# Peptides against a protein of PDB entry 5HOI, part 62

Target 1, 351 residues: chain A of PDB entry 5HOI
Amino acid sequence: FRYMPFSPAGTPFGFTDRRYLTMNEVGYVSTVKNSEQYSITVSFFDVGRFREYHFEDLFGYDLCFLNEKGTLFGQSKTGQIQYRPHDSIHSNWTKIIPLQAGERITSVAATPVRVIVGTSLGYFRSFNQFGVPFAVEKTSPIVALTAQNYRVFSVHYSQFHGLSYSLSELGTSSKRYYKRECPLPMSLPNINSDMKKDANLDYYNFNPMGIKSLFFSSYGDPCIFGSDNTLLLLSKWRSPEESKWLPILDSNMEIWKMSGGKETTDIHVWPLALAYDTLNCILVKGKHIWPEFPLPLPSEMEIRMPVFVKSKLLEENKAILNKKNEIGADTEAEEGEEDKEIQIPVSMAAE

## One batch from the design tools (peptide; made by RFdiffusion4, then SolubleMPNN)

Design b1_p12_3_s2 (from b1_p12_3, 4 letters changed)
Fold by OpenDDE base, seed 5:
Structure b1_p12_3_s2 (fold): chain B 351 residues (1-351), chain A 12 residues (1-12)
Amino acid sequence: as target 1 above (351 residues)
Amino acid sequence: SAAEKIKELLEE
């Protein structure tokens, strides 16, 4: 096993001179190899909100994270990171992350308020959006990161314990853990069965964890999409005892159903984001499980959220919307979060 | 929709 640089929905070069560094609901970042240099393009799905931009990369950035305010780049071996705001009003900044011998940056994440760097030795480095450092924490080896606002979802790998995850909040004064290195029930790529196809071996060499993407849902729930093409959502993460991973979509099964039960072994889902009850994804036909160039238009795949998750998310969103509407009114209302137990009727668990 | 795109991809 080797720690490889991971970016959400990043693609390998394969037999081409170009790849996607990352993609999500905001857009996609491509890199093209030009002799000893790279040409990076940051493209957006909402062309009315954002302007595509390009720059020459002399460093060979192999890590990327795109958000609504900017793009974070990283070089896994040198420790260089660069943040590029989409708006020209804000300056680009560059920083060198100090790496030990054999240490690599394995993942980077950025929100409008935080920058996070994770390493193969488990150094978790946090910064503000201007590259001002907050802290360095030692964790288990980090293999993937995503972030939304102040929240960070990190995936860790140990040879002894397999995959684990953490969910943390990077406040102004301290890091809070909601989950700290808890077991992640995600299937790793099956080396023996799936590697009979050269395309699967190339992807495994690029991404040995098989994590196609990880993101926060529109409701702020951690999501992960593995090599088994199952979308996992972390439910009830605020309640340590109630928190569980929900398999909210088997994408192979949904493709099969949508085909009318035809063979669909060459049709692949490439995950971008989860918005409400819809997986935003690229549908790909071919030998490669990843999108090629040009990028196809995103497709919306409806998820079968368990009715109780949909109702609780609707209630939590009503409560968040009501709190946002009440924070528009200067009233000192008290901290009484009554977590009412919704009793699940036993009968719907058997079909 | 994903269903429409899957149908399109199966007709190619």
Scores: peptide ipSAE 0.518, ipTM 0.949, DockQ to the pose 0.591
Fold by OpenDDE base, seed 4:
Structure b1_p12_3_s2 (fold): chain B 351 residues (1-351), chain A 12 residues (1-12)
Amino acid sequence: as target 1 above (351 residues)
Amino acid sequence: SAAEKIKELLEE
């Protein structure tokens, strides 16, 4: 087994000179191989809010995380990381993460307030947005990271225990765990079934965990999208005993339904983000399960959240609205969405 | 929407 560099919704090169390093709701980061160099482009979906920028990459960054304030780059083998703010107010900074022999940076994450580096040996390194270190923690080997504000969702892999996850909050003085290396009920890619297609082998070699992406929902719930094309959401994570993974979307089933029951074996969901009750995704048609160039426009796929998740979401929305109203922001409350009968996904209705 | 995009992709 080899730990590969993971970035959310990152794509392989395949047979091309181009790939996406990462993509999410903010935008997409592409890299083009030019001889021994790479040209990186940071593109945005909101072209009114952000300006696309590019730079020459002499290091061969293979890790990336995009947020609304900047882009974090990493080189898995050398341990180099670079943070590039989107604005010119803050300077770029570069740092070398000390790696042991054979250690790799496996994932990086960045928020406006934190930078996180995870390694194949399970070193969890935390920094502020300026690259000032907070701590180094030894965990199980990290295979994926995402972060929102101060929260970090980490996926770990052990040869003995399979996938686990942690949910933590990175304060200034301490790390708090909400979940610490708990079992992650995500299926790993099935080498024997999926490897019949060369395209699946290429993707497996790029991402042996099959984690297409992981993100926090707009409500701050950890989400993961695996090789089974199921979106899992961690519900009730604040209550350790009540916390559970919810299969909130079978994307293959939804594509099949939306097609009118046609064969859709060449249509794939590439996950970007979960905003409220919609999966922001790229719909891909073709041999490859990942988007090629140019990037198609994002699509919104409605998720059928279970009633008990939607009630929590409605309460959280009401609390956010009330807090905005206390701050004097006129947000028209659309009263009308309370009565939409949440169909429990058929996969959950079969019990 | 995803449903519209799937229709487009199936007509291609």
Scores: peptide ipSAE 0.520, ipTM 0.949, DockQ to the pose 0.658
Fold by OpenDDE base, seed 2:
Parts: C-alpha cells; sequence; structure tokens
Structure b1_p12_3_s2 (fold): chain B 351 residues (1-351), chain A 12 residues (1-12)
C-alpha cells in the first residue's frame, strides 16, 4: 500500500501532460506539464461570478482544494502549501509544512475560515485562512480531507483497521469531534477484478483508496463517493448513537435506468457536489472513468431519498417558523437553533 | 439533466 496525494475529484495524468488537480461545484483546477514546470489554471463554472486565472507552478503541486474564496495547493513530498484567494485584493501566502522522513501530505482542505493539512503519519494540522497555525493533532493516517466552514470530514486508513472517518468542528479555541475514527463502510477497489482493464490500473495507482470525491452536501452532511460508484451520506451525525451512512445513490444503477436499460459500461459518473437533492457530476463516456479535456458541462442527477425529505422538511419548518412569527409569539430566537439537525419522521423514511 | 446527457452520450 502507498499513500498517494488525494484531492476531491482529481484526475490522473494517464498518458497525457494534463490533469485536473481538483473539481467541485465551484469549478475545476487543471495542471499542464511544461518540461520541469507546471501551468495551473483555476476555472469556474459561474463565469459571471469568477474570473479564470492561471499561474506558473515551479513546485509541482499535486494537492488542491477549491472553495468560493480561494484555492489551496500542496506539494505532498516537500510539504509546501500555497493559498491563492480568487480576489486579487487578498494576498497569496505560502508555507512549508514540516514533514518527517517518509511523511507525505496526503490531503489538504480549505474553507473561507480554515486550512487543514493531513499527512500519511496522521498529523492533522489546522490553520486559519491566513496560514496562522492553530494546532497539530496526531490521528490515524489521513488519506482524504474535505471541509465546509468550521467542519472537517477526514478519512483515515490503517492497515489493521481499514478505513475510518472523523467529523470534527474547528472552533477558535478547540476541536470538537462529532465522530472520531469511526468505521467507514466504504468498499475498497478490488485489485483482482478491476485490474484486468489497463484504465482501472492507472486510476488505482493514482488513487488506491478509490475515493473519487468527498464533500459536504448543501445541508452540511458528509458525503463520499467510492470506486463502487455509490454515494454515501452520513445522516444523524449530531446524534452519536443514531448516525449512519446512507447509500443515497447507486450511480451505475441510475445510469442504467436513464439509458432505458441499455449497456452503459462506458458511461461513468464523476462526482462534483451534492446540492439539495441533486448530485452535480460530470458524465463521462469512454475507457477512462474520469473526465478528459475539455471538461464536459456538469449534469444534475436526482437522488432518491433521504435528501428530498430533508428539503421538504426544511421548507415545512421555515413555513412553520414564519407562521409562528406572524402569530406574534415572542419566542426569543436563540442563535443556537440554526444548528439543530432536522429530524426526518420515521414514517417518511419508509417510502 | 443527467437523463438528457445520457441520451446524448448514447447517440454518439
Amino acid sequence: as target 1 above (351 residues)
Amino acid sequence: SAAEKIKELLEE
């Protein structure tokens, strides 16, 4: 087993000089090899909100995380990280993460308020958006990270325990765990069956965990998309005893249905984000399970349950709150109520 | 939609 640098929805070079470092709902980051250098381009889906930019990469960044405010880059071997705000008003910053012998940065994540670095030795390093360090924690070896606001979803790998996950919140003074190194019920790539196709071997060598992407949903639920093309969502994560992974989409099955039951073995879902009840994804046709260049337009794939119930319950709860406000009940809205997990009634979970 | 795009991809 080898720890490889992971970025959400990152693609291998394959036989090309170019790849996607990362992609999500905001956009896509590409890198092109130019001899010993790289040209990085940060592109956006909302061309009205953001301007595409490029720069020369002398470090060979192999880690990337894109958010609405900037792009975090990392070099897995050297420990260099760079944050580049999309807005030119804000300064870029660079740091070197101290690495031990054989240690690698395995994943990086950035939000508008936090930067996170995970390593192959399980060092979890947290920073603010300006690169000021908060803490260093030692966990099980980190293989993937994503973050939204103050929340961090981390995937860990142990040769003895397999895959685990943590869900934490990085406050100003302390790290809170909602989940700490709990078993992650994601299937690993099957080397013996899938390796018969050269394209699968190339992808496995790039990403041996088979994690195509991980993200937070628009509702703040951790999501992971594995090599089995199943989207897993962590539900009830605020309730430690009720928390469970839900297989909310079998993308192979949905492609097959949408085709009218035709052979779809060459059609692949490349996950970007989960927005409400839709998986934002790139649909790819071909031998490679990942998008090539140019990047196709994103597609929206509807998910069946439980997120539809959550959207409807959010609308119903907003409608109930608005009705309560019209009735003149002086309920002091304590600022703490926005973080209450929407309880899905058991009756709606059975349809 | 994903369904429309799948149909397009199957006609190619």
Scores: peptide ipSAE 0.521, ipTM 0.950, DockQ to the pose 0.582
Fold by OpenDDE base, seed 3:
Structure b1_p12_3_s2 (fold): chain B 351 residues (1-351), chain A 12 residues (1-12)
Amino acid sequence: as target 1 above (351 residues)
Amino acid sequence: SAAEKIKELLEE
């Protein structure tokens, strides 16, 4: 097994000189090989809110995380990281993460308030948005990171224990765990069955864990999309005893249904984000399971969330709205139609 | 929508 640099929805080069470093609901970051250097472009889906920018990369950044305020870059081998705010008001900063012999940065994440670096030796490094360090923690080897606000979802891998996950909150003074290295019930890529196609082998060599992406939902629930094309959502994570992974979408089955039962073996979902009950994704047709260039427009795939998840999410949203109203923010709450009977996905109804 | 895009992709 080899620890590879992971970025959310990142694509391999394949036989090309270009790839996506990362993509999500905000936009997409591409890199192009240009002789001994790279040209990086940060593009956005909301072209009215953000301006595309590019720069020359002399370091060969192989890690990236995009948020609404900036882009974090990392070089897995050298330990160099760079944060680039989208707004010119804040300066770019660069830092070298000290790495031991053979250690690699395996994943990076950034929010408007935190920067997180995870390594193949399980060093979890936290910083503020200005690159000021908070702490270094030793965990199991980190293979993937995502973050929203102060929360971090980390995926760990051990050769002995397989995949685990942690959910933590990075306060000002302390790290709180909601989950700490708990088993992650995600299937690993099956090398023997699926690798008969060269394209699948190329992707496996790029991403041996098969984690296409991980993100927080708009409600702040950890989501992961594996090689089985199932979207898992961590429900009830605030209650350690009640917390469970919900298979909220089988994307292969949903593509098949939406096709009217046609052959869809060449149609692939590439996950970006979960907003409410809608998976934002790129739909890809072809040999490669990942988007090529140019990037297709994102598509919205409705998710039939279980009633007990949607009700809790609605209650949490009402509680957030009520708390905003108590603070004197006149946000007119449009009374959206509550009463749509949520059909349980057939994949969840198989007793 | 994803359903519309899947129809388009199946016609290509």
Scores: peptide ipSAE 0.521, ipTM 0.949, DockQ to the pose 0.652

Design b1_p12_3_s3 (from b1_p12_3, 5 letters changed)
Fold by OpenDDE base, seed 1:
Parts: structure tokens; C-alpha cells; sequence
Structure b1_p12_3_s3 (fold): chain B 351 residues (1-351), chain A 12 residues (1-12)
């Protein structure tokens, strides 16, 4: 096994000189190899809110995290990180993360308030948005990170224990764990079955964990999308004893249904974000399971959340509506969508 | 929608 730099929805170069470093609901970051240098472009889906920008990368950034306020870059081997605010009012900053011999930065994450660096030796480094360090913690080897506000979802790998996850909150004075290195029930890529297709080998060499992306939902629930194309959501994470992973979408099955039962083996979901009950994704047709250039427009895939998640979302929506009504916003409650039968996937109805 | 995009991709 080799620790590779991971970024959410990042793509390999393949046979090209260009790739996506990361993409999500905000936008996409591309890099083009120009001899010994790279040209990085930060692009946005909301062109009215953000301006595309580019810069020359002399370091060969192989890690990236995009948020609404800026982009974090990292170089896995040298330990260099750079934060670039989207707004020119705020200064860029660069820092070198000290790495031991053979240590790599494996993932980086950034929110408007936190920067997180994870390494192949399990060093978890936290900073504020200005690169001021808070803490260094030793964990199991980190393979992926995402963050929302003060919360961090980390994926860990041990040769003996497989995949685990942590969910933590990075306060001003302390780190709180909601989950600490708990088993992650995600299927790993099967080298022997899946590697018969050369395109799968290229992706496996880029991302041996098969984690296409991980993010927080709009409700702040950790989500992960693996090589099996199943979207997992961590439900009830505030209650340690009740917390469970929910398979909220089998994307292969949903593509098959939406096709009318046609062969769809060349149609792939590339996950961006989960907003309410919709998976924002890029739909890709072809040999490669990842989007090429130019990037297709995002598509919204409705998720059939399990009844227990829908009820909680309805309660949360009622609580949001009640709060809006207390604030004197006359939003007529459209009562109408209660009765859509949540079709439980046939595979879960047979147990 | 994803359904519309899948129909488009299947017509290519």
C-alpha cells in the first residue's frame, strides 16, 4: 500500500497534461503541466459571485481544498502549503509543514475559520485561516480530510484495522471528538476484479482507497463516496451510541433506473456535494470514471433518503420554518410533499 | 436534472 495525496473529487492526469486538483459545489481547481511548472486555475460554478483566477505553480501542488473564501494548496512531499483567498483584499500565505523522512501530507482541508493538514504518519495539524497553528495531534495515518466550519471529518487507514473515521470539532481552546477512529464500513477497491480494465488501474494508482469524495452535507452530516459508487451518510453522530452510516444512494442503481433499465456501464457519477436531498455530481460518459476537460455542468440527483432520515429532515425543516415564522416571514407552508413513498432499495427490503 | 442528463448521454 502507498499513501497518495488525496483531495475531494480530484482526478488523475491520465494520459493528459491536465487534471482537476479538487472540485465541489463551489467550483473546480485545475492544474496544467507546463514543462517543469504548473499553471493552476481556480474556477467557480457561480460566475456572478466569484471571478476565476490563475497562477503559476513552481512547487507542483498535488493537494487542494476549495471553499467559499479561498483555496488551500499543498505539496505532499515538500510539506509546503499555500492558502489563497478568492478576495484580493486578503493576503495569500505560505507555510512549510515539517515532515519526517518518508512522511507525506496525504490530505488538506480548509474552512473560512480553520486549516487542517493530515499526514501519512497520522500527524493532524490544525491552524486558523491565517496559518497560525493551534495544535499537533498524533492519530492513525490520515488518508482523507474534509471540513465544514469548525468540524473535521477525517479518514484513517491502518494495515491491521483497515479504514476508520473521526469526527471532531476544532474549538478555540480544544479539540472535541464526536467520533474517534471508529470503523468505517466502506468497501475498498478490489485490485483483482476491478484492475482488469486499464482505466481502473490508473485511478487506483492515483487513489488506492477509492474515495472519490468526502464532504459535509448541507445539514452538517459527514458523507463519503467510495469506489462502489454508494453515498454513505453518517447519521446521528451527536449521539455516539446511535450513530450509523446510512447508504443513502446507490448511484449505479439510480443511473440504471433513470436510463429505463438500459446498460449504463459507461455512465459514471462523480460526486461534488450533498445539498438537502440532492447529490450534486458530474455525470460522465466514457472509459474513465472521472470528468475530463472541459468540465460538464453539474447535475442534481435526487436521493431517496431512508424514512428515518426524511423524518428528521422534516423535523429540522419544521424547526427552521417555525423559526422563520417567529421572525415574521410569511412563508406559506406548502403541505403537499408528505406522501412520496420512500422506496427502500430492494436489497434492504430483503433482510 | 440527472435524469435529463442521462437521457442526453444515452442519445450520444
Amino acid sequence: as target 1 above (351 residues)
Amino acid sequence: SAKEKIKELLSE
Scores: peptide ipSAE 0.550, ipTM 0.954, DockQ to the pose 0.675
Fold by OpenDDE base, seed 2:
Structure b1_p12_3_s3 (fold): chain B 351 residues (1-351), chain A 12 residues (1-12)
Amino acid sequence: as target 1 above (351 residues)
Amino acid sequence: SAKEKIKELLSE
């Protein structure tokens, strides 16, 4: 096993001079090899909200994380990271992460308020959006990171324990764990079956864990999309004993259904984000399981989840709150109630 | 929609 740099929905170069460093619902970051340097382009799906920009990369950034406020870049071997705000008003910053001999940055994540760096030795480094360090923690080896606001979803790998995950919140003074190195029930790539196709070997060499992407849903639930093309969502993570992974989408099965039962072995889902009840994804046709250039427009794939119940319950709870406010009940809205997990009634989870 | 895009991709 080799620790490889991971970025959400990043693609390999393959036989090309270009790849996607990362992509999500905000946009996509591409890099092109230009002799000894790279040209990086940060592109956006909402062209009205953001302006595409590019720069020359002399460092060979192999890690990337895109958010609504900026792009974090990392170089896995040198430990260099760079944050580039999308707005030119805010300054870029660069930092070198100290690495031990053989240590690699394996993943980076950035939110508007936090920067996170994970390493092959399990060093978890946290910073604010300006690159000011908060803490260094040693965990099991980190293979993937994503973050939303103050929350971090980390995937860990141990030769003895396989895949695990943590869910944590990076407050101002402390790190809180909701989940700490709990087993992750994601299937690893099957080398023996998948290596019969050259395209699968290239992808495996790029991403040995087969994690195509990980993200937080629009509801703040951790999601992971593995090599089995199953989207897993962590439900009830606020309740340690009730927390479970839900297989919310078999994308191969959904493609097959949507085709009308035709052969769809050359059609692939490339995950971007989960927005409410829809997987935002790129649909790819061809030998490669990843999108080529130009990037196709994103597609929305409906998820047959009790997530429909969560949206309806959110609307119903908002409607109940609005009705309570109209009835003049002086319910002091304690500021702490916004983070209550919407309990899905057991009766609605069985359909 | 994903369904429309799949139909498009299958017609190519």
Scores: peptide ipSAE 0.549, ipTM 0.955, DockQ to the pose 0.578
Fold by OpenDDE base, seed 3:
Structure b1_p12_3_s3 (fold): chain B 351 residues (1-351), chain A 12 residues (1-12)
Amino acid sequence: as target 1 above (351 residues)
Amino acid sequence: SAKEKIKELLSE
């Protein structure tokens, strides 16, 4: 096994000079080889909210994380990281992460309030959005990271124990664990069956864990999308004894159903995000399981959330609405019927 | 929608 740099929904170069460093619901980051240099472009799906920007990369950034406030870059071998705010109000900052001999940065994550660096030796490093360090923790080897607000979802790998995960909150003074190195019931890529196609070998060499992406849902639940094309959601993570992974979408089966039962072996889901009950994804046709250039428009795939997840989301939304109404004036709460379908805000529906 | 995009991709 080899530790490779992981970024959410990142693509390999393949036989090309270009790849996606990362992509999610906010946008996509591309890099193009230009001799010994790289040309990085940060693009957005909401072109009205964000302006595309470009810069020359002399370091060869192989790690990336995009959020609504900025982009974090990392170089897995040198330990260099750079944070670039989208807005010109805040300056870019660069830092070198101290690495031991043979240590690699394996994943990076950034939120508007936290920067996280994970390594092949299991060093978990936390910073604020300005690159001020909070702590260094020693964990099992980190293979993937994502973060939302103060919350971090980390995936770990041990040759002895396989895949595990942690879910933690990075407060101002302390780290709280909701889950700490618990078994992750995700299948690893099957080298013998799937590698019959050169394209699958190229992807395996790029990402030997087969984790296409990991993210938090719009409700703050950890999600992971593996090589089996199943979307797993961590339900009830606030109750450690009740916490479970839910297979909320088999994307191969949903593609097959949506085709009307046709052969769909060349159609692939590339996951971006989970918003409410909809997987935002790129649908890809071809030999490669990842999107090429230009990037196709995102598609929305409805998920069958288990009833107990929908009910909890309704309760959390009612509690958020009630808290907003308790801070707002005495507008008479008309007892509007309980069965109002959660209207997905029209602005997020990609036609 | 994903269903419409799948139909489009299958017509190519």
Scores: peptide ipSAE 0.545, ipTM 0.952, DockQ to the pose 0.600
Fold by OpenDDE base, seed 5:
Structure b1_p12_3_s3 (fold): chain B 351 residues (1-351), chain A 12 residues (1-12)
Amino acid sequence: as target 1 above (351 residues)
Amino acid sequence: SAKEKIKELLSE
């Protein structure tokens, strides 16, 4: 097994000189190989809010994370990272992460307030948005990271224990764990059945874990989309005893239903984000399970949230919107009310 | 919608 650099919804080069380093709901980052150099483009879906920008990459960045404020780049072998704000008002910064012999950066994540670096030896390094270090922690080997605000979802791999996950909050003074190296019930890629197609082997060599993406939902729940094309959501993560992974979408089954029961073996879902009750994704037709160039327009796939959760979430969001409208714009809403737990009723998981 | 895009992709 080799630890490969992972970025959310990143694509391989395949037989081309170009790939996506990452993509999500904000946009997509592409790299093109030009002899010994790379050309990176940061593109956005909301062209009215953000301006596309380009730069030359002399380092060969193979890690990327895009957020609403900037883009984090990393080089897995050299340990170089670069943060580029989207706004020209804020300066770019570069840092070298010290790596041991054979250690690689395996994943990077960035929020408007935190930068996180995970390694193949399980070093978890945290920084602020300006690259000021907070801490270094030793964990199990990190294979994937995502972050939202102060929260970090990390995926770990052990040869003995398989996949595990952690959910942590990176406060100002300390790291809090909601979950610490708990078993992750995600299926790994099946080398023997699926690798008969060359396209699946190329993707496996790029991403041995088969994690197409991981993100936080619009409600702040950790989500992961594996090689089985199932979207898993971590429900009730605030309550250690009640926390569970929910298979909220089988994307192969939904494509099949939407086709009217036709063969859809060449249609693939590429996950971007979960917004409310819709998976934002790229629908791809072809031999490759990943999007090619140019990037197709995103599509919204409705998830079968239990009707009771949708109604309760709509009522809670309506109550939050009504409270925000009754309290004029200037009251600092106390940090505590956004943390309401999504109660999913037990009954609909059995049909 | 995803359903419309799937129908489009199946007609190609």
Scores: peptide ipSAE 0.546, ipTM 0.954, DockQ to the pose 0.595

